# Ledger of designs, part 177: peptides against a protein of PDB entry 3ZOQ

Target 1, 223 residues: chain A of PDB entry 3ZOQ
Amino acid sequence: QLLQDSWWNQLKEEFEKPYYQELREMLKREYAEQTIYPDSRDIFNALHYTSYDDVKVVILGQDPYHGPGQAQGLSFSVKPGVKQPPSLKNIFLELQQDIGCSIPNHGSLVSWAKQGVLLLNTVLTVRRGQANSHKGKGWERLTDRIIDVLSERERPVIFILWGRHAQMKKERIDTSKHFIIESTHPSPFSARNGFFGSRPFSRANAYLEKMGEAPIDWCIKDL

## One batch from the design tools (peptide; made by RFdiffusion4, then SolubleMPNN)

Design b2_p27_3_s1
Fold by OpenDDE base, seed 2:
Structure b2_p27_3_s1 (fold): chain B 223 residues (1-223), chain A 27 residues (1-27)
Amino acid sequence: as target 1 above (223 residues)
Amino acid sequence: DEAKRLAEIEEEEAKFNAELDAFYAAS
């Protein structure tokens, strides 16, 4: 669980707390006894790809995909070669309508992460075939702290909060410094109730430009 | 209680997402 220095400095105190130690022990048992996603080496990929200081945008998800070979430690993202889940398809549809990007032939959002888009799930592991199976085990406290330290950062962050679960975190965000983009979830069950047409990508870039920062290249190249 | 109502909505949405996942897995 080696993190970049910037994240380590922000989170090191959490790793020493009992809740995290208990979480760690739980995970040891889970990975030993069951099939857990993502791969243990990929749990903190969001933090690996995007340092604390490099975060420009945060996109919150709930927990990892629970199917074989899908989760790669980034919210909404799937490994190359994996069929795009419906929510991700809708994300790309909105991306196309928002800023004209072509729909990629894969579902990896690593290119976003490398540009400063923190693709953070609130829960970072899941049992195969059991959505939210690791809810309430300690991840939420850590990821809340991640949100907190970003909120405390002086340099502004853009938080994209799709759906009620993500929006529940709004109370932790200092909106005097940071920007919030909210809509319904990209899920087929909710996308037509506000997600489509919400234009989160252009809106995020507009905020970045106001901050004097480089916009995100949201367009994803085919592999 | 707004927090309570929001929690209920969250649970409902989570349920929908779970159904989506199940549907996707079955497709």
Scores: peptide ipSAE 0.259, ipTM 0.823, DockQ to the pose 0.557
Fold by OpenDDE base, seed 5:
Structure b2_p27_3_s1 (fold): chain B 223 residues (1-223), chain A 27 residues (1-27)
Amino acid sequence: as target 1 above (223 residues)
Amino acid sequence: DEAKRLAEIEEEEAKFNAELDAFYAAS
């Protein structure tokens, strides 16, 4: 099957719906006719690394990086050896100021994903050099469902919502069960207006500890 | 209102996209 059991049980009905079938057919054409990121086998990496039951934290992104060799199916993350984009650099700066982590020599956030941080973009594919080129094609309906099934989960989840795009999803989150950490976006355009100093990493861990769960080791080792 | 909210979201998205475009152009 495409997804591990825990996610499949939550999303299997979506894959049978017309919108997803149309999305799938669109993607087949796109991948065949032009350069699409990430690699088709990496589209669902966020769900592959973090099972439905193992999600502790969700970090929402917009869509994948649209440059060569960058996107790896995880929001904000870039493959090792890839220059860190500005927003990612700011994320690491806040990480350092928040909990004292060193700035890693790479931009891969796979270690977060493996610990239960769902690094989910709202749109999961993009054409090379064309940001949001796959916006409104069906991904948002699927990823909204992902948020919905997490919101319906009894075990609490922490949602880190950077910027207004991500914060738009608040309406789908049951705040009686789940926690939300909000700030401005890590982009250089907005980071100094609230992201820096927001301390999302320590705050997330504080919630996890309060719930009796193991905290995330946010510090990323050099490769 | 909702229209204003959407406009603000779109503006944020546009800025982020411009950031990436500039980053790629400089690389």
Scores: peptide ipSAE 0.334, ipTM 0.862, DockQ to the pose 0.851
Fold by OpenDDE base, seed 3:
Structure b2_p27_3_s1 (fold): chain B 223 residues (1-223), chain A 27 residues (1-27)
Amino acid sequence: as target 1 above (223 residues)
Amino acid sequence: DEAKRLAEIEEEEAKFNAELDAFYAAS
């Protein structure tokens, strides 16, 4: 699939490797034989909205939402008109308590992506109704490389790692250059054990200001 | 230690997936 030049320069060697070729062949069969999310045109939306050079913040997710019309290629984000899943609702609750943003009437995080927030899932596709159905098929190797090339970048990045799954990636991040914000996952099963009150949005902006960069406007306008 | 860490990660993933399943069932 087509990528921006900045990402292509970082990832072009991966697309020639056997693991990725096998992944592509698998995906061809999956999309042809059953319902796969997101739309094939949206698989790399996180990279489309946020170039390699423009990344300021990274938020890692697991894999795409597996319900109809939800996934749009961005972690935690849902298309306008789609009911907000519980974890996303909790993200907005923390956003409100952290920096005073109103709860939006939709769940699209595209405005974050356009400002340099890379909303990256570790696995980029899923079968309808089957969470983690494409786990271990090759995506993790590519997304690990995405984390690696960001870690190798001279200009600092802020990594927001919610939950233990995302925190597995700490070993790939050069903490001498980059900043990490950690808490429990926004899921109702874990949010009260550390996510609420963690104030990741104000903390991220504080780091950006220290680096002399413009802060993220985290508040999302209604549609 | 590593086995324990992996088990905790898998448990968290399972809970998140259960959250989504419950959400879809209620919708």
Scores: peptide ipSAE 0.199, ipTM 0.772, DockQ to the pose 0.854
Fold by OpenDDE base, seed 1:
Structure b2_p27_3_s1 (fold): chain B 223 residues (1-223), chain A 27 residues (1-27)
Amino acid sequence: as target 1 above (223 residues)
Amino acid sequence: DEAKRLAEIEEEEAKFNAELDAFYAAS
């Protein structure tokens, strides 16, 4: 099954709805008049790298990084050559302590995405220098639907929910089928209150193995 | 209650955004 068909079959109804049409028109204006991240071609990279059927793990983020050259359409991920933001650094610190991975010299999480880790932001675009500038414009409805269709999937998914924002999505997840890993956010403001030591990576892999699926190779190679 | 929960979410978002702003300012 083609990726396009995989997600299209799940989301095509959303793209036809008025809210998304309005969002699309808004985005057209925004990209024309403002500097918007990520590049328009990268907005749906999370879905491009990870098909509906291939999703093993979901990691939810807020919205894209709003600095130049950073966002690549994947939650928490930055393009190669971009300095790692503090939360991402903490993610890698926990990764190291959890399963012994070295800290990569870049912040791209594409290797996770290619293995079935859906790196989904709640909001998929942002104005340069203006965090949450596209909050409440329609993305949340689409991304909620993404969560919904994954929740409806028979094959279990692991949802990693860092922080209260992400944890609000728990109500949309059938916890009788799917596994939830919760902790505080990796932000320096909250990481020491539960994120560090939460071992989400080994726990995710343990569950995957229990399900008879291949674990994620969380370790990221240097570029 | 829900109002308190939403306020906590907003606070978390604000802190995360402040983190990024500080990061960019220091870059």
Scores: peptide ipSAE 0.324, ipTM 0.848, DockQ to the pose 0.914

Design b2_p27_3_s2
Fold by OpenDDE base, seed 5:
Structure b2_p27_3_s2 (fold): chain B 223 residues (1-223), chain A 27 residues (1-27)
Amino acid sequence: as target 1 above (223 residues)
Amino acid sequence: MEEELKKEIEEEEELFNKALEEFYAAS
């Protein structure tokens, strides 16, 4: 997969490192021998939809959905026609309460990505039916580098960090330049403990306005 | 990373994964 020039300039050194070479070889075997999600052509969709220079907001996820037809290379997002997972449903509930958006009839967040919302999972692949099966295989080192190069960027970024897994990345973010929005995870197990009412969407837009940037249109149209 | 924080992160990840498994099982 060919990355946009802006990302390539930031990440090209990583792709030449042994850890990534080993990761790539592992992935080749995995995709050949069993069912891996997302489609291999969609692994870097987050970077494809949102260039390094165009990133306004980052939303971190853990790893892709591991059911058939779900993952599309964007954190929390599912392909059209796929039933919305519980966490995504809660995201849309908060979206409705925060800024009044209607709940869409699909779960695709591509419209966010196209506006500069980097929907990045820390691990970018998964075996069917086996959550975290590709944890610790090298993705985290690459995605840490993605966070690092964004942190080093002069133009500010807004990081939305839902849950402790995402929040552990805060140490890599220069908070003197960038904005952090933190809450509990949208999962049904944690959403009522802080995610609901956190108003991440309006807060993100408020930061964008302070930066002189165009706000995100968070409302998602039906398909 | 502090051990307590690590434990909390792992617990949250487990809960998240459990929720996903329940969703897929019900689908």
Scores: peptide ipSAE 0.027, ipTM 0.620, DockQ to the pose 0.807
Fold by OpenDDE base, seed 3:
Structure b2_p27_3_s2 (fold): chain B 223 residues (1-223), chain A 27 residues (1-27)
Amino acid sequence: as target 1 above (223 residues)
Amino acid sequence: MEEELKKEIEEEEELFNKALEEFYAAS
Protein backbone atom coordinates (compact mmCIF):
# COMPACT_ATOMS: atom_id res chain seq x y z
CA GLN B 1 0.00 0.00 0.00
CA LEU B 2 1.10 3.53 -0.75
CA LEU B 3 1.54 5.68 2.35
CA GLN B 4 1.27 9.43 2.70
CA ASP B 5 4.58 11.25 2.34
CA SER B 6 4.79 12.11 6.03
CA TRP B 7 4.53 8.46 7.09
CA TRP B 8 6.74 7.25 4.25
CA ASN B 9 9.54 9.53 5.40
CA GLN B 10 9.28 8.07 8.90
CA LEU B 11 8.94 4.39 7.98
CA LYS B 12 10.70 3.90 4.62
CA GLU B 13 13.77 2.33 6.23
CA GLU B 14 11.61 -0.31 7.92
CA PHE B 15 10.19 -1.53 4.63
CA GLU B 16 13.69 -2.38 3.39
CA LYS B 17 14.55 -4.50 6.44
CA PRO B 18 14.51 -8.30 6.24
CA TYR B 19 11.81 -8.71 8.89
CA TYR B 20 9.34 -6.66 6.89
CA GLN B 21 10.16 -8.42 3.64
CA GLU B 22 9.52 -11.73 5.37
CA LEU B 23 6.26 -10.37 6.79
CA ARG B 24 5.22 -9.22 3.33
CA GLU B 25 5.88 -12.63 1.82
CA MET B 26 3.99 -14.32 4.65
CA LEU B 27 1.01 -12.03 4.09
CA LYS B 28 1.00 -12.75 0.36
CA ARG B 29 0.70 -16.46 1.12
CA GLU B 30 -1.93 -15.92 3.82
CA TYR B 31 -4.19 -13.75 1.66
CA ALA B 32 -3.87 -16.23 -1.19
CA GLU B 33 -4.58 -19.35 0.85
CA GLN B 34 -6.98 -18.18 3.58
CA THR B 35 -9.50 -15.49 4.45
CA ILE B 36 -7.58 -12.66 6.08
CA TYR B 37 -8.92 -9.45 7.62
CA PRO B 38 -9.04 -6.64 6.95
CA ASP B 39 -9.08 -6.39 3.17
CA SER B 40 -5.48 -6.06 1.99
CA ARG B 41 -6.24 -2.56 0.74
CA ASP B 42 -7.33 -1.53 4.25
CA ILE B 43 -4.35 -2.80 6.27
CA PHE B 44 -2.82 0.66 6.64
CA ASN B 45 -6.06 2.64 6.91
CA ALA B 46 -4.99 4.09 10.25
CA LEU B 47 -1.99 5.69 8.54
CA HIS B 48 -4.06 6.65 5.49
CA TYR B 49 -6.67 8.58 7.48
CA THR B 50 -4.20 10.19 9.87
CA SER B 51 -0.87 11.51 8.56
CA TYR B 52 2.23 11.54 10.75
CA ASP B 53 2.07 15.30 11.12
CA ASP B 54 -1.66 15.35 11.86
CA VAL B 55 -1.62 12.81 14.70
CA LYS B 56 -3.07 14.37 17.85
CA VAL B 57 -4.18 11.26 19.76
CA VAL B 58 -3.20 7.59 19.59
CA ILE B 59 -5.50 4.75 20.67
CA LEU B 60 -3.82 1.33 20.68
CA GLY B 61 -5.61 -1.96 20.04
CA GLN B 62 -4.58 -5.62 19.87
CA ASP B 63 -5.41 -7.00 16.42
CA PRO B 64 -8.30 -6.71 13.93
CA TYR B 65 -11.74 -8.19 14.47
CA HIS B 66 -11.77 -11.64 12.88
CA GLY B 67 -15.42 -11.83 11.79
CA PRO B 68 -16.77 -11.18 8.29
CA GLY B 69 -17.07 -7.56 7.22
CA GLN B 70 -15.98 -6.13 10.57
CA ALA B 71 -12.39 -4.90 10.42
CA GLN B 72 -11.65 -1.72 8.49
CA GLY B 73 -8.01 -1.19 9.47
CA LEU B 74 -8.77 0.96 12.53
CA SER B 75 -8.51 -0.21 16.14
CA PHE B 76 -11.88 -0.94 17.80
CA SER B 77 -13.76 0.34 14.73
CA VAL B 78 -16.25 -1.66 12.64
CA LYS B 79 -17.71 -0.94 9.22
CA PRO B 80 -21.17 0.62 9.07
CA GLY B 81 -23.95 -1.94 9.27
CA VAL B 82 -21.94 -4.22 11.55
CA LYS B 83 -23.14 -4.93 15.09
CA GLN B 84 -21.01 -3.18 17.69
CA PRO B 85 -18.72 -5.58 19.58
CA PRO B 86 -18.80 -5.48 23.41
CA SER B 87 -15.69 -3.36 23.93
CA LEU B 88 -16.87 -0.81 21.38
CA LYS B 89 -20.26 -0.61 23.07
CA ASN B 90 -18.51 0.16 26.34
CA ILE B 91 -16.38 2.80 24.64
CA PHE B 92 -19.56 4.54 23.49
CA LEU B 93 -21.12 4.22 26.95
CA GLU B 94 -18.11 5.95 28.47
CA LEU B 95 -18.24 8.55 25.70
CA GLN B 96 -21.86 9.28 26.60
CA GLN B 97 -21.14 9.56 30.31
CA ASP B 98 -17.95 11.55 29.76
CA ILE B 99 -19.07 14.27 27.37
CA GLY B 100 -22.74 13.58 26.64
CA CYS B 101 -22.51 12.10 23.14
CA SER B 102 -25.38 9.94 21.94
CA ILE B 103 -24.75 6.29 21.11
CA PRO B 104 -24.32 6.12 17.32
CA ASN B 105 -26.29 3.66 15.20
CA HIS B 106 -23.01 2.33 13.73
CA GLY B 107 -19.52 1.49 14.94
CA SER B 108 -17.29 3.38 12.51
CA LEU B 109 -14.64 5.56 14.12
CA VAL B 110 -13.49 7.06 10.81
CA SER B 111 -14.60 10.52 11.96
CA TRP B 112 -12.07 10.28 14.81
CA ALA B 113 -9.31 9.18 12.43
CA LYS B 114 -9.98 12.12 10.11
CA GLN B 115 -9.51 14.50 13.03
CA GLY B 116 -6.09 13.16 14.01
CA VAL B 117 -6.89 10.14 16.18
CA LEU B 118 -4.52 7.35 15.12
CA LEU B 119 -6.46 4.12 15.69
CA LEU B 120 -3.52 1.71 15.63
CA ASN B 121 -3.54 -2.03 16.31
CA THR B 122 -0.32 -3.72 17.44
CA VAL B 123 -0.92 -6.44 14.84
CA LEU B 124 -2.56 -5.32 11.60
CA THR B 125 -3.93 -8.59 10.15
CA VAL B 126 -5.74 -11.72 11.35
CA ARG B 127 -7.12 -14.98 9.98
CA ARG B 128 -10.89 -15.36 9.96
CA GLY B 129 -12.03 -16.81 13.26
CA GLN B 130 -8.52 -17.01 14.71
CA ALA B 131 -7.62 -14.21 17.10
CA ASN B 132 -3.89 -13.44 17.34
CA SER B 133 -3.12 -15.76 14.41
CA HIS B 134 -0.62 -13.25 13.02
CA LYS B 135 0.95 -12.39 16.37
CA GLY B 136 4.75 -12.51 16.39
CA LYS B 137 5.11 -12.39 12.61
CA GLY B 138 6.68 -8.95 12.32
CA TRP B 139 3.83 -6.44 12.70
CA GLU B 140 4.83 -5.66 16.28
CA ARG B 141 8.24 -4.44 15.16
CA LEU B 142 6.70 -2.07 12.61
CA THR B 143 4.04 -0.74 14.97
CA ASP B 144 6.66 -0.28 17.68
CA ARG B 145 8.55 1.87 15.19
CA ILE B 146 5.38 3.89 14.57
CA ILE B 147 5.18 4.58 18.30
CA ASP B 148 8.90 5.41 18.37
CA VAL B 149 8.76 8.00 15.59
CA LEU B 150 5.73 9.62 17.21
CA SER B 151 7.56 9.70 20.53
CA GLU B 152 10.51 11.38 18.81
CA ARG B 153 8.24 14.03 17.27
CA GLU B 154 8.65 17.47 18.81
CA ARG B 155 4.95 18.32 18.68
CA PRO B 156 3.26 16.52 21.62
CA VAL B 157 0.97 13.51 21.21
CA ILE B 158 -1.68 12.12 23.56
CA PHE B 159 -1.55 8.34 24.03
CA ILE B 160 -4.70 6.65 25.32
CA LEU B 161 -3.62 3.28 26.70
CA TRP B 162 -6.43 0.92 27.69
CA GLY B 163 -5.22 -2.22 29.45
CA ARG B 164 -1.82 -3.73 30.18
CA HIS B 165 -0.95 -4.65 26.60
CA ALA B 166 -1.21 -1.05 25.48
CA GLN B 167 0.39 0.24 28.67
CA MET B 168 3.46 -1.89 27.99
CA LYS B 169 4.28 0.60 25.24
CA LYS B 170 4.88 3.36 27.80
CA GLU B 171 8.57 2.44 27.84
CA ARG B 172 8.76 3.67 24.24
CA ILE B 173 7.05 7.00 24.92
CA ASP B 174 8.93 10.12 26.05
CA THR B 175 6.63 11.28 28.84
CA SER B 176 8.57 14.52 29.15
CA LYS B 177 6.99 15.58 25.85
CA HIS B 178 3.86 13.46 25.45
CA PHE B 179 0.75 12.84 27.53
CA ILE B 180 -0.53 9.45 28.69
CA ILE B 181 -4.12 8.57 29.60
CA GLU B 182 -4.35 5.12 31.21
CA SER B 183 -7.18 2.93 32.44
CA THR B 184 -8.34 -0.67 32.40
CA HIS B 185 -9.52 -2.13 29.11
CA PRO B 186 -13.09 -1.43 27.86
CA SER B 187 -13.77 -5.20 27.71
CA PRO B 188 -16.85 -6.28 29.70
CA PHE B 189 -14.51 -8.26 31.96
CA SER B 190 -12.41 -5.23 32.91
CA ALA B 191 -14.39 -2.06 32.20
CA ARG B 192 -15.90 -1.84 35.70
CA ASN B 193 -12.42 -1.97 37.23
CA GLY B 194 -11.46 1.49 36.00
CA PHE B 195 -12.43 2.13 32.38
CA PHE B 196 -15.89 3.42 33.21
CA GLY B 197 -15.50 6.84 34.76
CA SER B 198 -11.95 7.30 33.41
CA ARG B 199 -13.22 10.06 31.06
CA PRO B 200 -10.49 9.67 28.43
CA PHE B 201 -12.26 11.86 25.88
CA SER B 202 -12.64 15.00 27.97
CA ARG B 203 -9.15 14.49 29.38
CA ALA B 204 -7.67 14.22 25.90
CA ASN B 205 -9.42 17.41 24.84
CA ALA B 206 -8.20 19.16 27.97
CA TYR B 207 -4.61 18.34 26.98
CA LEU B 208 -5.21 19.50 23.42
CA GLU B 209 -6.59 22.81 24.62
CA LYS B 210 -3.61 23.23 26.94
CA MET B 211 -1.36 22.71 23.92
CA GLY B 212 -3.27 25.34 21.97
CA GLU B 213 -4.76 22.82 19.56
CA ALA B 214 -8.34 22.25 18.46
CA PRO B 215 -10.12 19.57 20.49
CA ILE B 216 -11.48 16.39 18.96
CA ASP B 217 -15.18 16.24 18.17
CA TRP B 218 -15.70 12.79 19.64
CA CYS B 219 -19.43 12.68 19.01
CA ILE B 220 -20.33 10.45 16.07
CA LYS B 221 -23.30 11.22 13.84
CA ASP B 222 -25.75 8.54 12.79
CA LEU B 223 -25.60 7.31 9.23
CA MET A 1 9.83 -7.70 30.59
CA GLU A 2 8.66 -8.81 34.01
CA GLU A 3 7.06 -12.23 34.18
CA GLU A 4 4.16 -10.77 36.14
CA LEU A 5 3.48 -8.17 33.46
CA LYS A 6 3.70 -10.80 30.75
CA LYS A 7 1.14 -12.89 32.58
CA GLU A 8 -1.21 -9.94 33.03
CA ILE A 9 -1.01 -9.11 29.33
CA GLU A 10 -1.83 -12.68 28.39
CA GLU A 11 -4.78 -12.75 30.78
CA GLU A 12 -6.12 -9.48 29.43
CA GLU A 13 -5.87 -10.69 25.84
CA GLU A 14 -7.68 -13.86 26.83
CA LEU A 15 -10.51 -11.93 28.48
CA PHE A 16 -10.87 -9.62 25.48
CA ASN A 17 -11.10 -12.59 23.15
CA LYS A 18 -13.51 -14.38 25.48
CA ALA A 19 -15.89 -11.43 25.42
CA LEU A 20 -15.71 -11.34 21.64
CA GLU A 21 -16.42 -15.06 21.34
CA GLU A 22 -19.40 -14.78 23.66
CA PHE A 23 -20.70 -11.97 21.51
CA TYR A 24 -20.41 -14.06 18.35
CA ALA A 25 -22.06 -17.04 20.03
CA ALA A 26 -25.00 -14.93 21.20
CA SER A 27 -25.49 -13.23 17.85
Scores: peptide ipSAE 0.316, ipTM 0.845, DockQ to the pose 0.736
Fold by OpenDDE base, seed 1:
Structure b2_p27_3_s2 (fold): chain B 223 residues (1-223), chain A 27 residues (1-27)
Amino acid sequence: as target 1 above (223 residues)
Amino acid sequence: MEEELKKEIEEEEELFNKALEEFYAAS
C-alpha cells in the first residue's frame, strides 16, 4: 500500500532493498495460503494514522494479535467489539491510575494514533493462532529503520519502551535528543514488577509540554 | 550480557504468549 509522503520519503529506499522484496513475496504466499493478520490493507495503519512529521510518541509492540478480528495494524490495539487482551487491560488500568481516565468499553487506540502516537509493532504480520510466526522475516529491519529515521529527526520524540523486547531498541535512539520512558511490560506476568505505577502517560505529556507541544489526550471515549 | 538479555527477552515473549493463549482459550 501507498504510504503518506512523509513516510515514503523516509522509507522508500527500504522498499527497494532485497530483504523487503523477499518479505513481500513471502507475505503474498502467506496471505494466499494462510490466514494472516491484520488484513493486508491494515498492515501499515500505524504509519497511515500517524505521519512521520506528526509523530510525538512511539509505543513499541512485538507483533499483531493472532486471533480473528483483533489486529488492526496498531500495537496493543484491537478492533471495536473485540474483548480487550490482558496486556491492554493493564494499559487501561495504568491509564486510569496515572491520569484518571475511565476504562473504555473497547480496545481501539486509533484516537492515540490520530494525535501522533505511533503504535508500532516490531513485526507487522502474524499467522492465525501462531504468535511470532513472522518473526525474523524482514519486518524487524524495516521497523528498525522507522526507529532510526525518527531518532534522526530534529524534533524530539518520546519513546515508550515496555519490556525487554522494546528496550532493545534503545540503542537505536539518540537519547541525548529524544525522551525514553521505560518500564516492565504490561503483561500480567510483568506488570506488577514495574509497569503499574510507571505513569507513562503523564510523563509523556510532561515531556511534550516541556517541548512546547500539545499533550496527548490519552482518555479514550466509549463507542 | 547480550546472551542474558536475549534469554530475558525470550522468557518475556514466552510469558506474554502464554498469557494470550490462556486468554483466548478462556474465550
Scores: peptide ipSAE 0.029, ipTM 0.661, DockQ to the pose 0.796
Fold by OpenDDE base, seed 2:
Structure b2_p27_3_s2 (fold): chain B 223 residues (1-223), chain A 27 residues (1-27)
Amino acid sequence: as target 1 above (223 residues)
Amino acid sequence: MEEELKKEIEEEEELFNKALEEFYAAS
């Protein structure tokens, strides 16, 4: 997929590397032989909605939802009309408690992405019904590079790291320039251990205001 | 990375996946 100029300039060298070429060939086979999510045209939606220069906040996920019609290339987000997964429901519950937003009648986080929230999974594809099926195939190297180039950016970024998987990426982030918001994962199995009450949305906006940027309108309107 | 941390990450991933499976089964 062709990326926006801002991301292309940051990542073009990665796409020329052997690991990515191998990943690309693997994906061609996978999409031909298996049901893979998201749609191939949606793999880089996070980068399409949020340019390199426009990134204000990063929310890291693991890999896409592996059910039919769910994944739309954005971490934690589901297409309109899709039932909200438990983690996403908890995200909206925290959003409501944090800053008073109503629970939306859909699970699309596109409005966040369009405002500069990079909804990045560390792995960008998955086989139907097989979580982490594309783990260790090359995506992590690319997404690590995405984190790296953002860390190298002069203009600060807020990284929201839910759970230990995301928090592993903290070592790649220059905390002298960038801000990190950490808590347990929004999953039902971990949310009560720190995610609820962590107030990541208001905290992110507080950092944005400190750096002279417009805050994110986290509230999502019904469709 | 400490082995204990690796195990915790794996457990978190497993729990997350379990939650998703339960969600899909209930959907």
Scores: peptide ipSAE 0.216, ipTM 0.792, DockQ to the pose 0.818

Design b2_p27_3_s3
Fold by OpenDDE base, seed 3:
Structure b2_p27_3_s3 (fold): chain B 223 residues (1-223), chain A 27 residues (1-27)
Amino acid sequence: as target 1 above (223 residues)
Amino acid sequence: SEKELLEKIKKEEELFNKELEEFYAAS
């Protein structure tokens, strides 16, 4: 099936701005001189799988996984065959307790993305083994704009904000139009303090149904 | 059209990746 995208019309002005050009030049050097994740062809996978008009839910992450073969351009998601990171395991545990889904034998969230779940990191690249190495280099300005244009959209969006970093973006979201689901982060260090039992998946679907939209099939099939 | 917009996105990414490959090869 063909991928659809309407993001260019929303973001084309950003790509012409100096900050993005500087980011682009930085990335060219980084990918040439360092091992950078995800693959350069996968940086914008979140936007590829979920067009501007098709966004139903947004799940914000910080930056990509920094281990080999992990990141695939979607927040919290890992490529098939990769061991599920602790936070992702907790996401699946909550999914199981929330709506009864079985825990999949892989960590790919592509099926969510294809249904309208924008799996967006605020920073879209990272050096191997160096978490947050590309923080403050320009990605945040672009991803803030992504949040802004979604906030400006007439059709409502559901924003799932796990942890303080994601929750800082709440000020950019028009809560008169859009829905916010907040909890602690799924990390093992914070999950027991509010993430477990937060039931973000059923709550998101409840909002979608209220808006007259099809709910997300959150259950992921084994590969 | 939506198709035209999608093609613009793809072309931009293709150009970026091409530049990356060329830069890497020249390094």
Scores: peptide ipSAE 0.041, ipTM 0.540, DockQ to the pose 0.021
Fold by OpenDDE base, seed 4:
Structure b2_p27_3_s3 (fold): chain B 223 residues (1-223), chain A 27 residues (1-27)
Amino acid sequence: as target 1 above (223 residues)
Amino acid sequence: SEKELLEKIKKEEELFNKELEEFYAAS
């Protein structure tokens, strides 16, 4: 899939590597034979909406939602008209408590992406109804490289790492340059153990302000 | 340790998957 020039320059070497070619061939078969999410045109939406240079904040997810019409190539985000998953509901609850935003009537986080919030899953595709079905197929190597090149960027980035899976990537982040916001995952199984009250949105904006950058408008308008 | 971390990650992944399954079952 064609990427913006800024990302292409950072990732072009990866796309030439055998692992990625094998991944692409696998994906061709999967999309032909299985129901795969997101739509093949949406796989790299996180990179499409947020260029390498425009990244201000990174929010890491695991893999796409595996239900019909849900995934749109952005971590935690669901297409308009789709019922908000529990974790996303909790994200909005924390958003409301943190900075007073109203709970939106949809679950699309595209407005965040357009402002420089890279909503990156570590695995970018999934089979319908089969969470983590494309784990270990090559995506992690590419997304690790995405984290690496962001870490290497001179302009600081804020990494929001919810849960241990995301926090595992902290070792790849130069914390002398970049900021980390960590808490438990927004999942109902863990949110009360630290996610609620973590105030990641105001904290992220505080870092942006310290950097002399425009804050993120985290509030999402109804559709 | 790395082993402990992997176990914790696996457990969290399982919980997340369970959440999704429950969501879809309820929807």
Scores: peptide ipSAE 0.025, ipTM 0.550, DockQ to the pose 0.891
Fold by OpenDDE base, seed 2:
Structure b2_p27_3_s3 (fold): chain B 223 residues (1-223), chain A 27 residues (1-27)
Amino acid sequence: as target 1 above (223 residues)
Amino acid sequence: SEKELLEKIKKEEELFNKELEEFYAAS
């Protein structure tokens, strides 16, 4: 029998809708005509690593990194061996200051995903060298639905919303059930205006413990 | 099971990738 609290049950109706079919056709053309990131096999990695029922924390990003070899289908995360982008470096600096984790020698956040941290971009694909190139093409409707079904879930979720773009999604979150952690974006342009010192990792774990759930081991080991 | 349902999502991706390959071949 099918479990109701799985991504497929939550999202299958979306995949059947015209908007998603149109998005799919658009993506076929894009991947054929352009260099698109991430690899088409990695688009839904966030959902692969973190099931609907296993979601404890959501970290929203905008769209994938648009440089070669960077994006791996997880918000803010880069493949091992890839230089850490500035925002990710700042995330690790805050992580170190917040809970004392060492800065890892790589940028993969897969260990977070496997623990129930849904690393979700609102747009799941991008053209090489063209940030936000797939904005408004249909991904936002799907990812909004992801937020919606999580908001509708009885078991609470913690949403970490860095920056204005992510914070715009707060209206979709039932704050009577779920928890919100907000700050400025970890980008070098905004991190000093509120991200540093916001302590999202310890705060998230505090909520998890209050809920009777196991905290996230945010510390990432070197490879 | 959750594993089965995740597999369905993965299957959707596989279908997408297959269709991509077919599209490439037809292009």
Scores: peptide ipSAE 0.030, ipTM 0.436, DockQ to the pose 0.021
Fold by OpenDDE base, seed 5:
Structure b2_p27_3_s3 (fold): chain B 223 residues (1-223), chain A 27 residues (1-27)
Amino acid sequence: as target 1 above (223 residues)
Amino acid sequence: SEKELLEKIKKEEELFNKELEEFYAAS
């Protein structure tokens, strides 16, 4: 898929590199021979919904959900009508406790993406039923570059880093320019050890207001 | 150390993966 001009300007060099060409060839084979998520047309949805210039907040995930009809190219997000995974439920619980939003009757975070929340997974594809099956195939190099070009941007970005996997990317972020919000992961295995009560949504909006930017409307309307 | 950190990261990923597997199994 073609990217928005702002992302293309930042990433065009990557797409010509051998690692990405090899990744693309791998993906062509995978989509032809395996059931791969998300749909190939949705792989870059995070970049489609949120241009480079429009990024206000970044939320990093691991890789897409690997069940049928779930992944839509946005970290933590599931298509409408899909049962909310535990981590997503906990995200909404914290959202409710943080800023009073109601729990939505669906798990789509598209409304966040449209407002400038880059919902980026480290790895952008996965085989059905096989978590991390596309780890180490080249996605990490591209997504690291995405983080790098955002870090190099003069206009500040807020990075919400849930869990150690996301936090390992902190070394790539210029903390003299950008704001970092860190906590444990929203997973039931870790949420009670720091995620709950971390109030990432209000803190992000407080920083946006300090920057003179419009805050994110984190509350998600029912469908 | 970096090695220890990477191990902790790996464990977290494994736990998250386990979460999803349990979720799918229960669905």
Scores: peptide ipSAE 0.307, ipTM 0.820, DockQ to the pose 0.831

